# Designs tried in a protein design run: peptides against a protein of PDB entry 4GXB. Part 70

Target 1, 277 residues: chain A of PDB entry 4GXB
Amino acid sequence: VPTEEVSLEVLLSNGQKVLVNVLTSDQTEDVLEAVAAKLDLPDDLIGYFSLFLVREKEDGAFSFVRKLQEFELPYVSVTSLRSQEYKIVLRKSYWDSAYDDDVMENRVGLNLLYAQTVSDIERGWILVTKEQHRQLKSLQEKVSKKEFLRLAQTLRHYGYLRFDACVADFPEKDCPVVVSAGNSELSLQLRLPGQQLREGSFRVTRMRCWRVTSSVPLPSGSTSSPGRGRGEVRLELAFEYLMSKDRLQWVTITSPQAIMMSICLQSMVDELMVKKS

## One batch from the design tools (peptide; aimed at target 1 M273)

Design b2_p28_7_s1 (made by RFdiffusion4, then SolubleMPNN; from b2_p28_7, 9 letters changed)
Fold by OpenDDE base, seed 5:
Structure b2_p28_7_s1 (fold): chain B 277 residues (1-277), chain A 28 residues (1-28)
Amino acid sequence: as target 1 above (277 residues)
Amino acid sequence: LEVDLSKMHGSRVEGDPAVTAEALAARA
């Protein structure tokens, strides 16, 4: 691609548009720095955020595809897909809520966390009771961003990334599940016939390994993933989990977001390693 | 046709108490 100056749109979690002038040859960090400069985010806070490739759904919600890597050219990565539904989104890229304290010391950082948190609650990524929702709305009306975040930090799935409904082979074959990543775990929510909503927690510290596979179902193959057409590429995330002492079990998630799930796993592991060091 | 796109290793720590009762029950 020839090097040209272009206007690139980067979205915040709430859909706010940030327009930056960059070169088509600018790498992910260059674009991130441009976005930070546009927002007046200090340089020392840039590392708390990342750029993500997402697919915007009809309702405005984002289906996360992957984190943009350092070597990527964001302009090329998004435009090469030749679909307006793909967007670049700025989002916080750490998992431990303790890092919120560093970010919220700055006005811009505070605003970014606030906007993301409001959006995550509205999208149902963060789970709230009726009473909690009332309290959050009251704080939002008062524009008390710090207090809002402090309350939100106590909520279930705060800081989690929620994926689109998909299928897992756990607890049984072809179970419809909603996967969320956060707090060093994958949360699998499911409702079996005649049962209440259940949540399986899979801590990354108990995952021996994981892998992403891509496959094309054979015409005679019974691999009917609900919602995918015949012959479409099937992505799977499989992880080997320590269920109990000396008992490893493979769990497989079939999802178009399998790559993003694996990125989340690696990111959570990396953050844990930093804390241990 | 099946192709492995990636294989990554987690930081497994035995004795992690974070395994939920729901996950164990669902496995049974």
Scores: peptide ipSAE 0.013, ipTM 0.477, DockQ to the pose 0.078
OpenDDE base, seeds 1, 2, 3, 4: peptide ipSAE 0.008, 0.008, 0.009, 0.013; ipTM 0.502, 0.515, 0.492, 0.471; seed 4 fails the geometry check

Design b2_p28_7_s2 (made by RFdiffusion4, then SolubleMPNN; from b2_p28_7, 8 letters changed)
Fold by OpenDDE base, seed 2:
Structure b2_p28_7_s2 (fold): chain B 277 residues (1-277), chain A 28 residues (1-28)
Amino acid sequence: as target 1 above (277 residues)
Amino acid sequence: LEVDLSKMHSSEVAGDPAVTAAALAARA
């Protein structure tokens, strides 16, 4: 690709647009630095954020496709998809809320976390009770960002990434689930017919391994998943989980976001390893 | 019971058109 100066749009979690002038040849970190500079985010906080490729849904929510890798050229990565539904999003890229303390000490960092958290709550990624919602709204009206975040940090699924509804083979085959990644786990929320909403927690510390596979449905294959055109690649995330003492079981999630899920898993593991070192 | 993270491993991520495109673009 010829090196040219271009205007690149990067979105915050709340949809705020950040326009940066970059080169088509700029790698992910270069673009990230440009975004940081535009936002006046200090250099020492850049590492707490990453650029993600997302697909914007009809309701404006983001379906995370993957984290942009270091070698990638964000401009090329997003434009090569030839669809305006794909966007580049800036989001915090750590899991432990303790790191919020570092980020919150800076005005820009605070604002970024606040905007992200507000968005995550509004989109239902962070689960809130009615009372908690009232409290959050009150704090939001007061524009008490620090207090808002402190309360939010106590909420269920704070810091999680929520994925689009998908299918798992646990607890039973072809079970509709909503997967969320955070707090060193994959949370699988499901409601079986006639049952209450249930959540399965799969801690990464109990995963022996995981894999992402892609398959092309055979033409004769009966499993026309509704909404997938003929010949669409089926992505699956499978992990081997320690269900009980000395009992490992494979759990498979079928999702177009399987890659992103695996990225989250690795990221969570990496962070845990850093903490242990 | 926690599994030793050092013993954990992940398989190679299956090919994705977006990733492939990104990789190709990076090489160009």
Scores: peptide ipSAE 0.043, ipTM 0.588, DockQ to the pose 0.236
OpenDDE base, seeds 1, 3, 4, 5: peptide ipSAE 0.045, 0.035, 0.041, 0.034; ipTM 0.580, 0.569, 0.582, 0.556; seeds 1, 5 fail the geometry check

Design b2_p28_7_s3 (made by RFdiffusion4, then SolubleMPNN; from b2_p28_7 with E6S T8M S12E D14L D18E S28A)
Fold by OpenDDE base, seed 3:
Structure b2_p28_7_s3 (fold): chain B 277 residues (1-277), chain A 28 residues (1-28)
Amino acid sequence: as target 1 above (277 residues)
Amino acid sequence: LEVDLSKMHSSEVLGDPEVTAKALAERA
């Protein structure tokens, strides 16, 4: 692709548009720096954020596809898909809420975290009670961003990335689940027939390994995943989990976002390794 | 911490249960 100056749209979590002028040859970090500059985010805070490729749903919700890699050309990556559904989103890229303290010291960083958190609550990614919701709304009305974040940090699934509903073989085969990644775990929310909503936690520290696989379902198989035509590529995330002492069990999640899930797992592990060093 | 994953925990804080329920129903 010839090097040309182009306008690239990058969205914040709340859908706010940031337009940056970049080169088609600019790599992910170059674009990230351009976005940071546009937002007046200081250089020392750039590392707390990443660019993600997402698919925007009709309701404006984002389905995260993957994190843009260092070698990628964001303009090319998004435009090559030739669909307006695909967007580039800026989001925080760490998991431990302790890092919020560093980011919150800066006005722009604070605003970014606030916008993301508001969006995550509105989208139901962060789980809130009615009372908590009332408190959050009150703080939002007062524009008390720091207090808002402090309260939000105590909420269930704060900092998690929520995936589209998918299917897992846990706790039973072909179980519809909502997977969320955060706090060094995969959280699986599910509701079995006649039961209440439940949550299972898979800590990354108890995962021996994981992998993403792709397969083409056989046309004759009765198990057509809802919404996928027969013959479409099926993505699965499988991880081997230490269920109990000396008992490993494979858990498989079937999801178009299996790649993104694996990226999250790796990212969480990487962060844990940094903390242990 | 041996997390007994054999037991699914009921979440006291469910967020918007309708959103989750709807999402789950679409995949059922």
Scores: peptide ipSAE 0.129, ipTM 0.685, DockQ to the pose 0.060
OpenDDE base, seeds 1, 2, 4, 5: peptide ipSAE 0.074, 0.082, 0.063, 0.009; ipTM 0.664, 0.662, 0.659, 0.454; seeds 4, 5 fail the geometry check

Design b2_p28_7_s4 (made by RFdiffusion4, then SolubleMPNN; from b2_p28_7 with E6S T8M S12R D14E D18A K22E S28A)
Fold by OpenDDE base, seed 4:
Structure b2_p28_7_s4 (fold): chain B 277 residues (1-277), chain A 28 residues (1-28)
Amino acid sequence: as target 1 above (277 residues)
Amino acid sequence: LEVDLSKMHSSRVEGDPAVTAEALAERA
């Protein structure tokens, strides 16, 4: 693509649009810096955020596709998909809520975390009781952003990334699950017919390894379910997990978001390594 | 016949050695 000046739209978690003038040749960090400048986010806080490629659903929810890499050209990455459903989103890129303290010290950082948290609650990514929801709404009405965040930090799945419903081979083959990544784990939520919601926790510290695989289902002549077109690539995330003493077991998640899940795993591991240093 | 083309494009990311060490320590 020839180098040209373009207007690029970057969304916040709440769908707020940030328009930045960038070059088509600008790399991810250049675009991130432009977004930060537009928002008046100080340079020392830029590292707490990343740009993500997402698919916007009909209801306005975001399905995370992947984190934009350092050498990518965000304009090219989003426009090459030739669909208006794909967006670039700014979101915090750390897992430990302790880092919120650094970000919250700045007005812009505070606003970004607040907007993200409100959105995550509205989308059901952060799990709240009725009473907690009432308290959060009260704080929101008062525009008490710091208190709102402090309460939110105590909630289940705060800081988690929630994926679209998918399939896993755990606890049984072909189980419908909702996967969430956060707090150095993958949480697999399962609701079987007539049963209560169950959650399986897979801590990254007990994962020996993981892999992403892609496969193309061959049209087997048998009447497989009408919904998936004959040519869709199947992505899987598989990880080898220490289930018990001396017992490693592979767990496989089948999801179009398998790449994003693997990015989350690596990111969580990286953050843990920084903390141990 | 699922042609597992996954063998050709599997990115195996080995877990961080520190994570592996911790997992091994929990086995002990």
Scores: peptide ipSAE 0.013, ipTM 0.462, DockQ to the pose 0.054
OpenDDE base, seeds 1, 2, 3, 5: peptide ipSAE 0.011, 0.009, 0.007, 0.009; ipTM 0.474, 0.476, 0.444, 0.475; seed 1 fails the geometry check

Design b2_p28_8 (made by RFdiffusion4)
Pose (drawn by RFdiffusion4):
Structure b2_p28_8 (pose): chain A 263 residues (1-190, 198-221, 229-277), chain P 28 residues (1-28)
Amino acid sequence: VPTEEVSLEVLLSNGQKVLVNVLTSDQTEDVLEAVAAKLDLPDDLIGYFSLFLVREKEDGAFSFVRKLQEFELPYVSVTSLRSQEYKIVLRKSYWDSAYDDDVMENRVGLNLLYAQTVSDIERGWILVTKEQHRQLKSLQEKVSKKEFLRLAQTLRHYGYLRFDACVADFPEKDCPVVVSAGNSELSLQLREGSFRVTRMRCWRVTSSVPLPSGGRGEVRLELAFEYLMSKDRLQWVTITSPQAIMMSICLQSMVDELMVKKS
Amino acid sequence: DFDYTWEQVEEWREELLQQIKEQIEREH
């Protein structure tokens, strides 16, 4: 892409706009640093956040497509799709909530975690009852951002990433499920199954050839993971999802974080 | 549980990056 200065909108998890001037040839880290500079996020906290390509739904929710890799050009990644529904999003990119402690030591880092946690509750990524949700919106007005986040860290599925509803062959073939990734596991809500990353020997992403539109082709995508169900018993679990690659990225990211910790 | 190695993790990462590149190519 010829080098040219352009304006790029990067959204926070709650949809707040962050406008940055970047080059068409800037890579992911360059764009991330420009967003951090605009928000006054310290350099030493940039590594706790990443940029994601998402599809914004009619209701404003985001369906995560992929985390942008180091070699990517974010302006090109989003513009090449030729659709205003696709957005670049900044979100925390670690899994262990112990890292929230490092981020919350800074006012901007705390503000970012607070904003995405509020949105996570509003969009049902964090699981609460109708009554609990009522209480939380109230506590939100009455407590500091820090106190609100400490409470939120104890809520079901805090720190998880939720995927569009899809199907899986667990427990039975073609079961409708909601899949979420977090806390070193995949959660399948059918009843529920919890599949630990450390019990996955490997995983595979497969795709059908592109098919005529039922002007965009369609592809059947699957993410299958080989799971140690019991001693010396491995069993494949298959999820059929247009977001199979994002699920694979999350599994890799969670495995990588476990290994960094182990080291 | 499995005891993962850095070699395994690196091979998974390489395969995943390739798949992302192929997806991006299809998006063009």

Design b2_p28_8_s1 (made by RFdiffusion4, then SolubleMPNN; from b2_p28_8, 15 letters changed)
Fold by OpenDDE base, seed 4:
Structure b2_p28_8_s1 (fold): chain B 277 residues (1-277), chain A 28 residues (1-28)
Amino acid sequence: as target 1 above (277 residues)
Amino acid sequence: DFEYTQEELDKRREELEQLVKEFLESLL
C-alpha cells in the first residue's frame, strides 16, 4: 500500500468516534499515539491502552478479533477486511484494577475508564444485580465517575473481556459456553438443559501451555453448523491445564475468537510477570 | 502453579505473532 495520509476512525467502547489523521504506513503504536493526542491523553498513560480490531455485531456489540500487534498497520488491517463491520477500538489493556488508580488520576483517563465501564455493564460483560444496577444508575445520574468506577471495581467480572458464545470440550464434548478472560483466568460459563449456571475457572498459572490451531473443516456430511459457509476456517484454543496434582488435561475451545483468547492469556501472564519483577 | 520464564513467554509471543501474520496473509 502506498504511503498516504488518511483519516482513520477509532471507536471508544461506548461507540464514540475519534478521527485521526495518520499515514497508511503508521504502525499500531503510531496510531495509538495519534489517538492519545487527539483525546489529550498524557503520554505516560498511553501504555495502559491498546487498539483492538473488533467486529460490530447487529446489536452494536463488539466481538473482539484481536489486539492489533506492533507490526500491524491499523489502517491496512481494518480496511483489508473490506467490511464496514470491522472497527478499531481503543480499550484499556491491563487486567489488574489497581492500575485504574493511575489512569483515573487524569481527567481523560477517568473519562475513558468510565465510558468503557458503562459500556461493559450495559453489554452484560460486568455482572450486576438489580440493586447494584440501581446504585450505578444513581451514580451515573450524579455524574460521579470516580465513585461509579469504585463501585464497578467490586462487581463480578469487572475488567473481564467477554467473548461470543462458543463451544468447548469441557466439561463434556460440544458444550456451549461463554468464555470471559480476566483476573488471570478464563471463565467458562455454561448452562446445560435443566441445570443451573455453572462456571469453570481456569487460572493461567495452572496452564502449562496453550496453542491456537486453524483447520479447514472437511466437507463431511451434516456437521455444517448452520451459518458457517463452506470452507470457513475453524479456530481452536487448546490449553493444557493442571486439573489436580500431577493431572494434566487438555481443554479445547472452538471459537472464531481463539486468537483473541490467546492474546488475552499472553497478556495476563505478561502482566503477572511484570508484577513479580 | 507453573512459573513461566521470560524466555518461554517470549517464545509464546513470537508464536502468537507468527500466527497472526499467517492469519492476515490468508485474508489477503
Scores: peptide ipSAE 0.447, ipTM 0.910, DockQ to the pose 0.719
OpenDDE base, seeds 1, 2, 3, 5: peptide ipSAE 0.442, 0.443, 0.443, 0.441; ipTM 0.908, 0.908, 0.908, 0.908

Design b2_p28_8_s2 (made by RFdiffusion4, then SolubleMPNN; from b2_p28_8, 16 letters changed)
Fold by OpenDDE base, seed 2:
Structure b2_p28_8_s2 (fold): chain B 277 residues (1-277), chain A 28 residues (1-28)
Amino acid sequence: as target 1 above (277 residues)
Amino acid sequence: EFEYTQEELEEMRERLNELVKEELEALL
């Protein structure tokens, strides 16, 4: 790709646009640094954030595709998809809320965390009761960002990434589930017919291994609608989980976000390793 | 609980990178 200066749009979690001038040949870190500079985020806080490729839904919600890898060229990665639905988003890239303390010490960092948290609550990624929502709204009205975050940190699924509804083979085959990643776990929420909402927690420390597989469904002779020209690639995340003492079981999640889920798992494991060192 | 070695983590990262590269190449 010829090196050219371009304007790249990067979104915050709340949809705020950050325009940066970069080279088409700039790698992910270069673009991240440019975004940080534009926001006046200190260099020592850059490592707490990452750039993500997302698909913007009709309602403005983001479906995370993947974290942009170090070798990627963000401008090329997003433009190659030839769809305006794809965006680059800046988001915090750590899991332990203890790191919020470091980020919150800076005004820009505080603002970023606040905006992200507000958005996550609005999107239902963070689970709140009616009373908690009232309290949060009051704090938001007062623009008490630190207090808002402190309250938010106590909420269920704070810091989690929520995925689009998908399918798992647990607890039964072809179960519709909503997967969320955070706090060193995958949370699987499901509602079986006639049953209450159930949540399964799969801690990464109890995962022996995981894998992502890509398969092209064989054209079953059924009239697949002509419009899906690209063979529907089916992505699956499978992990081997220690269910009980000496009992391992494979769990498979079928989702177009399987890659992103695996990135989350890797990231959570990496963070745990850093804490143990 | 399982413990991962740095080598295992690096291998996982490599596999992931390869997967992403393949997906990216398929889109181009």
Scores: peptide ipSAE 0.350, ipTM 0.867, DockQ to the pose 0.767
OpenDDE base, seeds 1, 3, 4, 5: peptide ipSAE 0.362, 0.347, 0.349, 0.321; ipTM 0.872, 0.865, 0.866, 0.853; seed 1 fails the geometry check

Design b2_p28_8_s3 (made by RFdiffusion4, then SolubleMPNN; from b2_p28_8, 14 letters changed)
Fold by OpenDDE base, seed 5:
Structure b2_p28_8_s3 (fold): chain B 277 residues (1-277), chain A 28 residues (1-28)
Amino acid sequence: as target 1 above (277 residues)
Amino acid sequence: EFEYTQEQLEEMRRELDRLIEEEFERLL
């Protein structure tokens, strides 16, 4: 791609558009710096955020595809998909809420966390009771962003990324699940017929290994699930989990977001390693 | 770990069930 100056749209979690002038040859960090400059985010806070490739759903929700890599060209990455559904989103890129304290000390950082958290609550990524929802709304009406975040930090799945519904082989084959990543775990939420909602927690510290595989389904004549066109790549995340002492079991998640799930796993592991050192 | 009452947990579970059902309905 020839090097040209272009206007690139980057979205915040709430769908707010940030337009930045960048070169087509600018790498992810260059674009991130441009976004930070546009928002007046200090340089020392840039590292708390990342750019993500997402698919915008019809309801305006974001399906996270992957994190943009360091040597990637965001303009090329998003435009090469040839669909207006794909967007670049700025989101916080750490898991431990303790890092919120660093970000919240800055007005812009506070606003970014606030916007993300509001969006995550509205999308049901963060679970709230009616009373908690009332309290959050009251704080939102008062524009008490710090207090809002402090309350939000106590909520279930705060800081998690929720994926689109998918299929796992746990606890049963072809089980529909909703996966969320956060707090150094994958949470698999499911409801089997006639059963209550269950949550399987898979801590990354108990994962021996994981891998992503891609396959092209053989044209099986009969059971084409109606919506998957002939030739869609099937992505799977498989991880080997220590279920109990000396008992390892493979769990496989089939999802178009398998890559993003693996990125989350790696990111959580990396953060844990930084904290131990 | 967050300390919730059983009632709060049940409420959150119901909300999550609703969200899951909504997601599954969109997949069908």
Scores: peptide ipSAE 0.214, ipTM 0.781, DockQ to the pose 0.023
OpenDDE base, seeds 1, 2, 3, 4: peptide ipSAE 0.057, 0.058, 0.025, 0.058; ipTM 0.597, 0.682, 0.612, 0.595; seed 4 fails the geometry check

Design b2_p28_8_s4 (made by RFdiffusion4, then SolubleMPNN; from b2_p28_8, 17 letters changed)
Fold by OpenDDE base, seed 4:
Parts: C-alpha cells; structure tokens; sequence
Structure b2_p28_8_s4 (fold): chain B 277 residues (1-277), chain A 28 residues (1-28)
C-alpha cells in the first residue's frame, strides 16, 4: 500500500468514533499514540490500552478478532478485510483491576474505563443481578463514574473478555461453550442437556502449554456447520492442563477466535510475569 | 502451578506473531 495520509476511524467500546489522521504505513503504536492524542490521554497512560480488530455483529456487539500486533499497520489490517463490519476498537489491555487505580486518576482514563464498563455490562460480559443492575443504573444517573467503577470491579467477570459461543472437547466431545478470558483464566460456561449452567475455570498457571492450529476441513463430512463456507479455515486452541497432581489433559477449543484467545493467554501470563518482577 | 521462563514466553510470542501474519496473509 502506498504511503499516504488517511483518516482512520477508531471506536471506543461504547461505539463512540474517534477519527485520526495517520499514515497508511503507521504501525500499531503510531496509531495508538494518535488516538491517545486525539482523546487527550496522557502519554503515561497509553500503555494501559491497545487497539483491537473486531467484527461488529448485527446486534452491535463486538467479536474480537485479535489485538493488533506491533508489526501491523492498522489501516491496512482493517481495510484489507473489505467489509464494513470490521472495526478498530480501543480498549484497556490489562487484566488486574488494580491498574484501574492508575487509569482512573486521569479524567480521560476514567471516562474510557467508564464507557468500556458500561458497554461490557450492557453486552452481558460483566454478569450482574437485577439488584446490582439497579444500583449501577442509579450511579449512572448520578454520573458517579468512580463509584460506578468501584461497584463494577466487584462484579462477576469484571475485566473479562467474552467470546462468541463455540465448541470444546471438554467436559465432553463437541460441547457448546461460551469462553471468557480474565483474571488469569479461561472460563468455560456450558449447559448440557438437562443440567444446570456449569462453569469450568482453567487457570493459566496450570497450563503447561498451549497452541493454536489452523486447518482446512476436508470436504468429505457434511459437518460443515451451517454458515461456514467451503474451505474456511478451522482454528483451534489447545492447551495442556494440569487437572490434578501429575495428571495433564489436553483441552481443545474450536473457535474462529482461537487466535484472540491465545493472545489473551499470552497477555495474562505476561502481566503475571511483570507483577512478579 | 507452572512458571514460564522469559525464553518460553518469547518463543510463544513468536509463534503467535507467525499465526497473525498468516491470518493477515489470508485476508490480503
């Protein structure tokens, strides 16, 4: 792509549009800095956020494709998909809610966290009871952003990234699951026929290793899930998990978001390492 | 619990980067 100045749209979690003028050759960090400058986010807070490639669903929800990598050119990455459903989103990129304290000290940071949190609640990524929802709405009406966030930080799956429904081979083969990443874990929610909702927690510290594989399904099986085009790449995330003492078991998640899941795992491990340093 | 070395993490990162590059290549 020729190097030229372009207008790039970056969305906040709430759908607010941020337009930045960048070069087509600008890498992820360059674009992130431009977005930060546009928002008046201080330089020392830039590192708490990242740019993500997402697919906007019909209901307006975001399906995270991947965090834009350092080597990527955000303009090229999003435009090469040739579909308006793909967007670039700014989101916080840390997991430990303790870092919220640093971000919340700044007005812009506070607003970003607030907008993200409101969106995550509205989308059902953060799980709330009816009473909690009422309390949150009350705080929202009062425009008490800090208090809102403090309450939100106590909620189930605060700070988690929720993925689209997919399939895992745990606890049974071809088990439909909803995966969420956060708090140094992958949470697998599932409901088997005739059973209550179950949640399996897979802590990253108990993962011996993980890998993402891509394959092209052979045309032979009618098991082309309705909607998968012929020859669509199948992505799987597999991790070897310490189920019990000296018992390792592979768990495989089949999802088009397998890459994003692996990015989350890597990011969570990285953060843990930073905290230990 | 497992403890990853920096070397292991770097290797995993490289693999991830390669996957992303491959994904990008499929879309270009």
Amino acid sequence: as target 1 above (277 residues)
Amino acid sequence: DFEYTQEELEEMRKRLDALVREELARRL
Scores: peptide ipSAE 0.475, ipTM 0.915, DockQ to the pose 0.754
OpenDDE base, seeds 1, 2, 3, 5: peptide ipSAE 0.468, 0.471, 0.470, 0.470; ipTM 0.913, 0.913, 0.913, 0.913

## One batch from the design tools (peptide; aimed at target 1 C209 V212 S214)

Design b2_p29_1 (made by RFdiffusion4)
Pose (drawn by RFdiffusion4):
Structure b2_p29_1 (pose): chain A 263 residues (1-190, 198-221, 229-277), chain P 29 residues (1-29)
Amino acid sequence: VPTEEVSLEVLLSNGQKVLVNVLTSDQTEDVLEAVAAKLDLPDDLIGYFSLFLVREKEDGAFSFVRKLQEFELPYVSVTSLRSQEYKIVLRKSYWDSAYDDDVMENRVGLNLLYAQTVSDIERGWILVTKEQHRQLKSLQEKVSKKEFLRLAQTLRHYGYLRFDACVADFPEKDCPVVVSAGNSELSLQLREGSFRVTRMRCWRVTSSVPLPSGGRGEVRLELAFEYLMSKDRLQWVTITSPQAIMMSICLQSMVDELMVKKS
Amino acid sequence: PELHLVQHVELHFEDGEIVGHTVTHFPPP
């Protein structure tokens, strides 16, 4: 791509706009640093956040497509799709909530975690009852951002990433499920199954050839993981999802974080 | 339809613990 200065909108998890001037040839880290500079996020906290490509739904919710890799050019990644529904999003990119402590030591870092947690509750990524949700919106007005976040850290599925509803062959073939990734596991809500990352020997991402539109082709995508169900018993679990690659990215990210910790 | 492998990630273990991994990519069909 010829080098040229352009304006790029990067959204926070709640949809707040962050406008940055970047080059068409800037890579993911360059764009991330420009967003951090605009938000006044310290350099030493940039590594706790990443940029994601998402599809914004009619209701404003985001369906995560992929985390942008180091070699990617974010301006090109989003513009090449030729659709205003696709957006670049900044979100925390770690899994263990112990790292929230490092981020919350800074006012901007705390503000970012607060904003995405409020959105996570609003969009049902964090699981609360109707009554609890009522209380939370109230506590939100009455407590500091820090106190609100400490409470939110104890809520079901805090720190998880939720995927569009899809199907899986667990427990039975073609079961409708909601899959979420977090806390070193995949959660399948059918009843529920909890599949620990440490019990996955491997996982595979498969795709059909592109098929005529039922001007975009369609592809059937599957994420299958080989799971240690019990001693010396491995069983494949298959999820059919257009977001299979994002699920695979989350599994790799969670495995990488476990290994970094182990080291 | 037939499915074709586009990514495979294998974990490596020692003493029941994950000590490494291999990621293989293939062109999309």

Design b2_p29_1_s1 (made by RFdiffusion4, then SolubleMPNN; from b2_p29_1, 13 letters changed)
Fold by OpenDDE base, seed 4:
Structure b2_p29_1_s1 (fold): chain B 277 residues (1-277), chain A 29 residues (1-29)
Amino acid sequence: as target 1 above (277 residues)
Amino acid sequence: PELFVVEEVTLLYEDGEIVGYEVKRYPAP
């Protein structure tokens, strides 16, 4: 692509649009810096955020496709998909809520975390009780962003990235699940007919390895997964997990977001290593 | 089904702690 000056739209988690003038040849960091400058985010906080490629669903929700890598050209990455549903989103790029303390000391950082957290709650990524919801709403009405975040930090799945509904082979074959990544784990939530909500927690520190696989189902009279057509590419994330002492078991998640899940796992591992170094 | 491994990540442990990981990536078909 020839180098040209272009206007690029970057969205916040809440859908707020940030327009930046960049070159088509600008890499991810260049675009991120442009966004930071537009928002007046200080340079020392840029590293706490990343750009993500997402698909905007009909209801306005974001399906995360992948994190944009350093070598990528965000303008090219998003436009090459030739679909308006693909967007670039700015989101915090760490898992440990302790890092919120660094970010929220700055007004812009605070605003970004607040907006993201509000959005995550509204989208059901963060789980709240009725009482917690009441408290959050009160704080939101007062625009008490710091207090809002402090309360939010105590909530279930705070800081998690929620994926689209998918299928796993745990606890049994073809279980419909909602996967969330955060706190150095994959959380698999499922609600089977007539049963209460169940959660499987898989800590990355108990994983031996994981794989992303691509497969094309063989033509058959039925599809293995409801809603999938014959011959559709199926992505899977399979991880080998230490269930108990000296007992490893494979868990497989069938999801078009398998790549993003792997990215999250790698990111969580990276952060763990940084914290322990 | 036709199966292709796109990515494989292996965690590296020392004394029960993660010390790194190895990534093998293959071009998607």
Scores: peptide ipSAE 0.608, ipTM 0.930, DockQ to the pose 0.733
OpenDDE base, seeds 1, 2, 3, 5: peptide ipSAE 0.606, 0.608, 0.607, 0.605; ipTM 0.931, 0.931, 0.929, 0.930

